# Peptides against a protein of PDB entry 4Y8H: the designs that were tried, part 97

Target 1, 222 residues: chain A of PDB entry 4Y8H
Amino acid sequence: TTIVGVKFNNGVVIAADTRSTQGPIVADKNCAKLHRISPKIWCAGAGTAADTEAVTQLIGSNIELHSLYTSREPRVVSALQMLKQHLFKYQGHIGAYLIVAGVDPTGSHLFSIHAHGSTDVGYYLSLGSGSLAAMAVLESHWKQDLTKEEAIKLASDAIQAGIWNDLGSGSNVDVCVMEIGKDAEYLRNYLTPNVREEKQKSYKFPRGTTAVLKESIVNICD

## One batch from the design tools (peptide; made by RFdiffusion4, then SolubleMPNN)

Design b2_p26_4_s3 (from b2_p26_4, 14 letters changed)
Fold by OpenDDE base, seed 2:
Structure b2_p26_4_s3 (fold): chain B 222 residues (1-222), chain A 26 residues (1-26)
Amino acid sequence: as target 1 above (222 residues)
Amino acid sequence: SMAAERARARETAERSHQAMLEAAAA
């Protein structure tokens, strides 16, 4: 898995790859790793897929109830605290590593949470088996006052670095954009770099032909 | 400082990377 978050001038972007693995096997080529906690608060998950899904759903339900009770838009910090407390309670038995991002009346926010409930804050973050490949891109190209478009590009480039360099990452890039004053924009399969057009060219080789895989001509000049 | 932010981001990425390798989960 490769997941990233990037703050920009007016919001935050998160992105993820779509490969799911079960041991040495690719279980799903188009797994959704971006989860909605609330309309304007989203998570990207790495680790055990079942744990990331379960914890985000639980906190999402609690945030909805809290929002209804308080008659207020949910805050990213509230979601962060609930996630942190839940993960801490299970002391790493829940294998969930999360990037939590969103917009609320206090502004745009980007956090990470580790399985034991430790939290970090930053302008850019990466988690997962492809996190180092992604971080190399983020560190090289992040700047202050990114535009929305620059942030989407940076996030997607960072995910692609994970896809190309990490065996645990692959397939497509999903993106979610949370801009202040706007609805969240979930871009499922924003990039599909590995869609080889099924070359439907059934090369029916005639019976008795051997496929030549590679030909090299070496001119030996005397 | 921006240097401190970079260091924290890198440390977070490294911890997560190591955890994923140990868990053999993606």
Scores: peptide ipSAE 0.537, ipTM 0.913, DockQ to the pose 0.610; fails the geometry check
Fold by OpenDDE base, seed 3:
Structure b2_p26_4_s3 (fold): chain B 222 residues (1-222), chain A 26 residues (1-26)
Amino acid sequence: as target 1 above (222 residues)
Amino acid sequence: SMAAERARARETAERSHQAMLEAAAA
């Protein structure tokens, strides 16, 4: 999995790959790793897919009830606190690593949560098995005062770095944009880089050349 | 400082990466 979050001048964007694996097997090529907590608060999940989905649904339900009770738009920090308390209670037995992002009356927010309930804040974040590949892109190209379009591009480029360099990541790029004063924009399959282009016409390779069907670069860290 | 925030972001990414590697090896 590769998940990222990027703050821009008027909001926040999150993105994820769509590969699901079970051991050495690709179980799903188009799983959804972006989850709605509330209309303007979304999260990206890494780790156990069932755990990330279950915890985000639970907090989403509690946030909805809280919003109805208070007659107020939910705050990202409230969702963060509920997630943190829940994960801490289970002391890492829930395999959920989350990027939590959104907009509320106090502005735009971007947080991370680890399985044991530790939290952090930043202008850009990456989690998952592809997090280092994504972080290399984020660190190199993030700047202050990004536009919405620049932030979407940066997030999608970071996810693609995970897709290309991490065996646990792959297939498509999902994006969710949360801009202040607007509805959230969920862009399912924003990029589909691995769509088998129609088999490029038979490259007549010269006699004696072997067609490279697929190249995978595996970084074996010694 | 922006440098401190960058360092925290990298550390968070590294911790998550390590956790995913450990989970895959188990």
Scores: peptide ipSAE 0.543, ipTM 0.915, DockQ to the pose 0.776
Fold by OpenDDE base, seed 4:
Structure b2_p26_4_s3 (fold): chain B 222 residues (1-222), chain A 26 residues (1-26)
Amino acid sequence: as target 1 above (222 residues)
Amino acid sequence: SMAAERARARETAERSHQAMLEAAAA
């Protein structure tokens, strides 16, 4: 898994790959790793898929109830606190590693949560088996005052780095954009780099020719 | 500072990476 979050000038974007694995086996090529906590608060999950889904659903339900009770839009920090407390209670027995992001009346937020309930904050984050590959891209290209488009590109490039360099990551890129004053944009399969292209007109090549079907270049260096 | 932010981001990524490796090995 590769999951990332990137803050931009007016919001936050999260992204994920879509590979699910069971040991060395690819179980699903198009799993959804982005989870809605509330309309404007989303999570990306790494670790045990069932645990990430279960915890996000639970907190989502609690946040909804809280929002209804208070008649207020939920806050990202409230979701973070609930997630943290829940994961801490289980002392790492829930294998959930989360990027939590969203917009609320206080602004845009980006957090990470580890399985034991430790939390961090950042302008850009990566988690999962592909986190280092993603971080190479993020670290190299993140800057202050990113536009929405730049942030989406950066996030997607970081995920692609995971896809290309991490065996635990692969297939497609999902994106969720949470911009202040707007509805969240969940972009399922924003990139589908591994979709079968049109058949080549001819598969006959001269001896010594290697067919290049597709080339993707990720600049992970400055 | 940007350096501190970068360091924290790397640390978080590394911790997660290590956790995923451990989980895969178990």
Scores: peptide ipSAE 0.543, ipTM 0.916, DockQ to the pose 0.740
Fold by OpenDDE base, seed 5:
Structure b2_p26_4_s3 (fold): chain B 222 residues (1-222), chain A 26 residues (1-26)
Amino acid sequence: as target 1 above (222 residues)
Amino acid sequence: SMAAERARARETAERSHQAMLEAAAA
């Protein structure tokens, strides 16, 4: 998995790859790793897919109830605190590594949470098996006052670095944009870089290519 | 400082990377 978050001038972008693995097997080429906690607060998950989904759904439900009770838009820090407390309670037995991002009445926010409940804040973050490949891109190209378009490009480039360099990452790029004063924009399969071009049906070998004269298949099954 | 933010971002990425390698899960 490769997940990233990038702050820009008027909001925050998160992005993820879509590969799911079960040991050496690619179980799903189009797994959704971006989860909605609330309309304007989204999470990207790395680690155990079931754990990341379960914890984000639980906190999402509690945030919704709290929002209804208070008649207030939920805050990213409230979601962060609830996630932190939940993960800390289970002391790393929940294999969830999360980027939590969103917009609220206090502004735009970007946080990370590790499985044991530690939290970090930053302008750009990466988590997952592809995190170092993504971080190389983020660190090299992040600047202050990014536009929305520059931030989407940077986030997608960072995910692609994970896709190309990490065996645990692959397939498509999902993006979620949370801009102040706007609805969240969830861009499922924003990039599909690994769509195999149609197999060239005819390999015309240039003149002078050595012809295969004979082929023998030997079963080496012991 | 921006240098401190970069250092923290790297440390966070490194910790997550190591954890994912240990878990052998993606």
Scores: peptide ipSAE 0.534, ipTM 0.911, DockQ to the pose 0.570

Design b2_p26_5_s1 (from b2_p26_5, 13 letters changed)
Fold by OpenDDE base, seed 2:
Structure b2_p26_5_s1 (fold): chain B 222 residues (1-222), chain A 26 residues (1-26)
Amino acid sequence: as target 1 above (222 residues)
Amino acid sequence: MNEATRYLEENKEYYEEIYEKVKKEL
């Protein structure tokens, strides 16, 4: 997996590749690694697919209940706290590595969470097996005061670095843009750089293509 | 401990090995 988050002047963008693996096998070429915690709070997941999905759904449900109880819009720091406490309780046995981002009444936020419950904050972050490939791009091209378009480009370029250089990453780029004062924009398959060309030939050979060199009939009932 | 839980505990190493082979990784 390659997942990234990038803050820009009026919000935050997260992006992910779309490969899942089972050891050396590609399990899914076009999986979704971006999860909605709330309408304006999304995360990207690396690690065990089932754990990332289950933990984000659990916290998403609890965030909705908390929002209803408090009569307040969900906050990214609330999701962060719930996630880290849950992961810490399970001492790294829940294999979820998350980039959590969003917009709330306090502004735009970007965090990362590791399976043991540690958290980081930054203007740009990467996680997963492709994180070093992504970080090489981020460190080379990140600047302060990014526009929305520059941040989407930077995030997608960082994911592509994972797609091309990390065995655990591949296929497509998914993007989610969370801008202050707007709805979240989920861009499923924002880039599809690995579309297979049309097959030029068929393996449907005419009958008789393979020559019969010898034939024998044996009665097995005598 | 119920019968199902006991069975899983007795075969823990087998199930852990299977889990590591079949889990989807991101």
Scores: peptide ipSAE 0.342, ipTM 0.719, DockQ to the pose 0.025; fails the geometry check
Fold by OpenDDE base, seed 1:
Structure b2_p26_5_s1 (fold): chain B 222 residues (1-222), chain A 26 residues (1-26)
Amino acid sequence: as target 1 above (222 residues)
Amino acid sequence: MNEATRYLEENKEYYEEIYEKVKKEL
């Protein structure tokens, strides 16, 4: 997996590749690694697919209940705290590595969470097996005061670095943009750089195309 | 402890081995 988050002047973008694996096998070529915690809070997941999905759904449900109870829009730090406390409780046995991002009444936020419950803050982050490939791009091209378009490009370029260089990453780029004062923009398959060329010919030949050169009937019954 | 939880604890190693083989990784 390659997942990234990038803050820009008026929000945050997260992006992910779309490969899932089972050891050396590609299990899914176009899985979704971006999950909605709330309308304006999204995360990208690496690690165990089921754990990333389940933990984000659980916290998403609890965040919705909390929002209703408090009569307040969900905050990214609330989701972060709930996720880290849950993951810490299970001592890394829930294999979820998350980049959590969003916009709330306090502004735009970008965090990462590891399976043991540690958290980081940054203007740009990467996780997964492709994180070093992504980080090489981020460190080379990140600057302060990115525009939305620059941040989307930077995030997608960083994911592509994972797609091309990491065995655990592949296929497509998914993007989610969370801008202050706007709805979240989920861009499923924002880039599809691995579309297979159309097959030029069919291998369905008429019967008899291969000539019978020799036939022998052997009696195997004595 | 319910019967299902007990069964899972008694067979934890077996289920962990299966899980590691079949889990999808990201």
Scores: peptide ipSAE 0.343, ipTM 0.708, DockQ to the pose 0.025; fails the geometry check
Fold by OpenDDE base, seed 4:
Structure b2_p26_5_s1 (fold): chain B 222 residues (1-222), chain A 26 residues (1-26)
Amino acid sequence: as target 1 above (222 residues)
Amino acid sequence: MNEATRYLEENKEYYEEIYEKVKKEL
């Protein structure tokens, strides 16, 4: 996995690749690694797929209840605190590594969470097996006061560095943009640089390639 | 505890090994 977050002048962008693996096997070429915690709070997940999905859904549900109870829009720091306390309770056995980002009445926020419950803050972050490839791009091209378009490009370039150089990353780039005063913009398959070409060979063999040794027709219904 | 639950607990290490082989990773 390669996941990134980048703050810009009026919000935050997160991005992810779309590969999932089972050891040496590509399990899914186009999985979704961006999860909605609330309408304006999204996260990107690395680690165990089921754990990332389950923990984000659990906290998302609790954030919704908290929002209804308090009659307030949910805050990114509330989601961060709930996630880190939950992960810490399980001492790293929940294999979720998250970049949590969003906008709330206090502004735009970008955080990361590790499986043992530690948290970081920054203007740009990367996690996953492709994080070093992504960070090389981020460190080379990040600047203060990025525009929305510059941040989307930087994030997508960083994800592509993972796609091309990390075995655990691949296929497409997903993006979610959270700008202050706007709805979140989820851009599923924002880039699709790995469209498979047509197969050069057909595996439709002529009838009779495998000999029929026996045939029987049995009526199993009245 | 039913027999199935007991069997699962007794073979926890085996099932953990299987889990590590079949889990989807990101």
Scores: peptide ipSAE 0.347, ipTM 0.711, DockQ to the pose 0.029; fails the geometry check
Fold by OpenDDE base, seed 3:
Structure b2_p26_5_s1 (fold): chain B 222 residues (1-222), chain A 26 residues (1-26)
Amino acid sequence: as target 1 above (222 residues)
Amino acid sequence: MNEATRYLEENKEYYEEIYEKVKKEL
């Protein structure tokens, strides 16, 4: 997996590749790694697929209940706190590594969470097996005061670095843009750079291509 | 402990091994 988050002048973007694996096997070429916690709070997940999905859904449900109880829009830091406390309780046995991002009444936010419950904050972050490939791009091209378009490009370029260089990453780029004062923009398959070309030949041979070398009829019954 | 829970505890290592082989990773 390659997941990234990038803050820009008026919001935050997260992006992910779309490969899932089972050991050396590509289990899904076009899985979704971007999860909605709330309408304006999204996360990207690396680690165990079931754990990332389940923990995000659990916290998403609790955030909705919390929002209703408090009569307030959900805050990214509330989701962060709920996630980290849950993950810490399970001492890293829930294999979820998350980039959590969003917009709320306090502004735009970008965090990361590790499976043991530690959290980080930054203007740009990467996680997953492709994180170093992504970080090489981020460190080379990140600047302060990015525009939305620059941040989407930077995030997608960072994911592509994972797609091209990390065995655990592949296929497509998914993006979610969370801009202050707007609805979240989920861009499923924002880039599809790995469309296979048409095969040069068909493996359906004409009938009779395989010669019959010998034929024998044997009576099995006396 | 009921029979079903006992069986799961007695075979915990087997189920953990199977889980590690079949889990999908991101």
Scores: peptide ipSAE 0.344, ipTM 0.707, DockQ to the pose 0.024; fails the geometry check

Design b2_p26_5_s2 (from b2_p26_5, 12 letters changed)
Fold by OpenDDE base, seed 2:
Structure b2_p26_5_s2 (fold): chain B 222 residues (1-222), chain A 26 residues (1-26)
Amino acid sequence: as target 1 above (222 residues)
Amino acid sequence: MNAAERYLLENAERYEKIYEKVKEAL
């Protein structure tokens, strides 16, 4: 997995690859690793796919209830705190590594959470097996006061670095843009750099192409 | 011993017999 988050002048972007793996096996070529916690708060998940999905759904539900109870829009820091406390309670046994981002009445926010409940803050972040490949791009090209377009490009380039260089990452780039004063823009398959080509020939041959050299009928029943 | 292992053991002679018939036919 390669997941990234990048802050820009008026919001935050998160991006992810779309490869799911089971050890050396590609289980899914086009999985979704971007999860909605609330309409304007999204996260990217690395680690155990089931854990990332389940924990984000749980916190998403609790954030909705909290929002209704307080009559306030959800805050990214509230989601962060709830996720942190939940993950810490399970002492890293919930294998969720998250980049949490969003916009709320206090502004735009970008955080990371590790499975043991530690959290970081930054202007750009990467997690997953492809995080080093992504971080190499981020460290090389990040600047202050990014535009939305520059941030989307930077995030996408960082994910592509994971796609090309990390075995655990691949296929497509998903993006979610959270800009202040706008709805979240979820860009499923924003880039599809690994589209399979059409097969040039069929291996379906007519019956009789292979000569029958010998036929034997054996009764295997008792 | 799980159910699958039990089934294999209970049917081992049958499988062996089938296997030998198949071998002879090849």
Scores: peptide ipSAE 0.025, ipTM 0.427, DockQ to the pose 0.010
Fold by OpenDDE base, seed 3:
Structure b2_p26_5_s2 (fold): chain B 222 residues (1-222), chain A 26 residues (1-26)
Amino acid sequence: as target 1 above (222 residues)
Amino acid sequence: MNAAERYLLENAERYEKIYEKVKEAL
């Protein structure tokens, strides 16, 4: 997995690859690693896919309830705190590594969370097996006061570095843009650089390619 | 135990007999 987050002048972008693996096997070529916690708070997940999905859904539900009870828009720091406390309680047994980002009445925010419940803050972040490949791109090209378009490009380039160089990452780039004063823009398959070509030939052999040497009919019903 | 596992257990003798017949025919 490669996941990234990048802050820009008026918001935050997160991005992810779309490969799911089971050891050496590609289980899914186009899985979704971006999860909605609330309409304007999204996260990217690395680690155990089931845990990342389950924990984000749980916190998403609790954030919705909290928002209703407080009559306030949910805050990214509230989601961060709830995730952190939950993960810490389970002492890293919930294999969720998250980049949490969003916009709220206090501004735009970008955080990371590790499975043991530690949290970081930054203007750009990467997690997953492809994080070093992504970080090399981020460190080379990040600047202050990025535009939305520059941030999307930087995030997508960082994910592509994971796609090309990390075995655990691959296929497509998903992006979610959260800009202040706008709805979140979820760009599923923003880039599809690994479209499979059509097979040049059918592997259906003509009938009779393999000679029938013997035929026997056996009644297996008594 | 799921429904498939239960079905396999309930029909184990039947399947064993079928497999033996198939082996004898091969």
Scores: peptide ipSAE 0.022, ipTM 0.405, DockQ to the pose 0.010
Fold by OpenDDE base, seed 1:
Structure b2_p26_5_s2 (fold): chain B 222 residues (1-222), chain A 26 residues (1-26)
Amino acid sequence: as target 1 above (222 residues)
Amino acid sequence: MNAAERYLLENAERYEKIYEKVKEAL
């Protein structure tokens, strides 16, 4: 997995690859690793896919209840704290590594969370097996005061570095853009760089192309 | 011993007869 987050001048973008793996096999070529916690708070998940989905759904439900109870828009720091406390309670047994990002009445935010409940903050972040490949791009091309378009490009280029260089990453780039004063823009399959070309030739041979050299019918019932 | 291994043992004689018939036919 490669997941990234990038802050820009008026918001935050997160991006992910779409490969799911089970050991040495590709389980899904086009899985969704971007999860909605609330309308304007999204996360990208690495680690155990079931754990990332389940924990984000649980915290999403609790954030909705909290928002209704407080009559306030949900805050990214509230989601961060709930996720952190939950993951810490389970001492890393919930294999969720998250980049949490969003916009709220206090501004735009970008955080990371590890399975043991540690948290970090930054203007750009990467997690997953492709994180070093992504970070190489981020460190090379990140600048202050990014535009929305520059941040989307930087995030997508960083995910592509994971797709091309990390065995655990692949297929497509998903993007979610959270800009202050706007609805979240979820761009499923924003880039599809691994579309296979249509096969020019058919290998369907006529029946009888393989000659039957010998046939024997044996009754195996006594 | 799992359920599949038990099934194979319980049916071993039947499978051996089938195997010999198939081997003679090949």
Scores: peptide ipSAE 0.028, ipTM 0.450, DockQ to the pose 0.010
Fold by OpenDDE base, seed 5:
Structure b2_p26_5_s2 (fold): chain B 222 residues (1-222), chain A 26 residues (1-26)
Amino acid sequence: as target 1 above (222 residues)
Amino acid sequence: MNAAERYLLENAERYEKIYEKVKEAL
């Protein structure tokens, strides 16, 4: 997995690859690793796919209840706190590594969470097996005061570095853009750089290609 | 001896006869 987050002047972008694996096997070529916690708070997940999905759904439900109870829009820091406390309670046994990002009445936010419940803050972040490949791109091209378009490009280029260089990453780039004063823009398959070409030949052989050389019927019953 | 082991022993002679017939035919 390769997941990234990048802040820009008026919001935050998260992006992910779309490969899932079971050991050496590609289980899904086009899985979704971007999860909605609330309408304007999204999360990218690395680690155990079931754990990332389950924990984000659980916290998403609790954030909705909290929002209704308080009559307030959800805050990214509230989601962060709920996630980290939940993960810490399970002492890293929930294999969720998350980049949490969003916009709320206090502004735009970008955080990361590790499975043991530690949290970081930054203007750009990467996690997953492809994180070093992504970080090489981020460190080379990140600057202050990025535009929305520059941030989307930077995030997508960082994910592509994971797709091309990390065995655990592959297929497509998914993007979610969260801009202040706008709805979240989820761009499923924003880039599809691995479209398979049509096969040049058919391997369907006619009947009789393998000749029957000998037939024998043996009665093995008594 | 569990039930599966018992079944294998009780049917061993039958399986051996089948094995010999298959061996002769190959």
Scores: peptide ipSAE 0.028, ipTM 0.431, DockQ to the pose 0.008

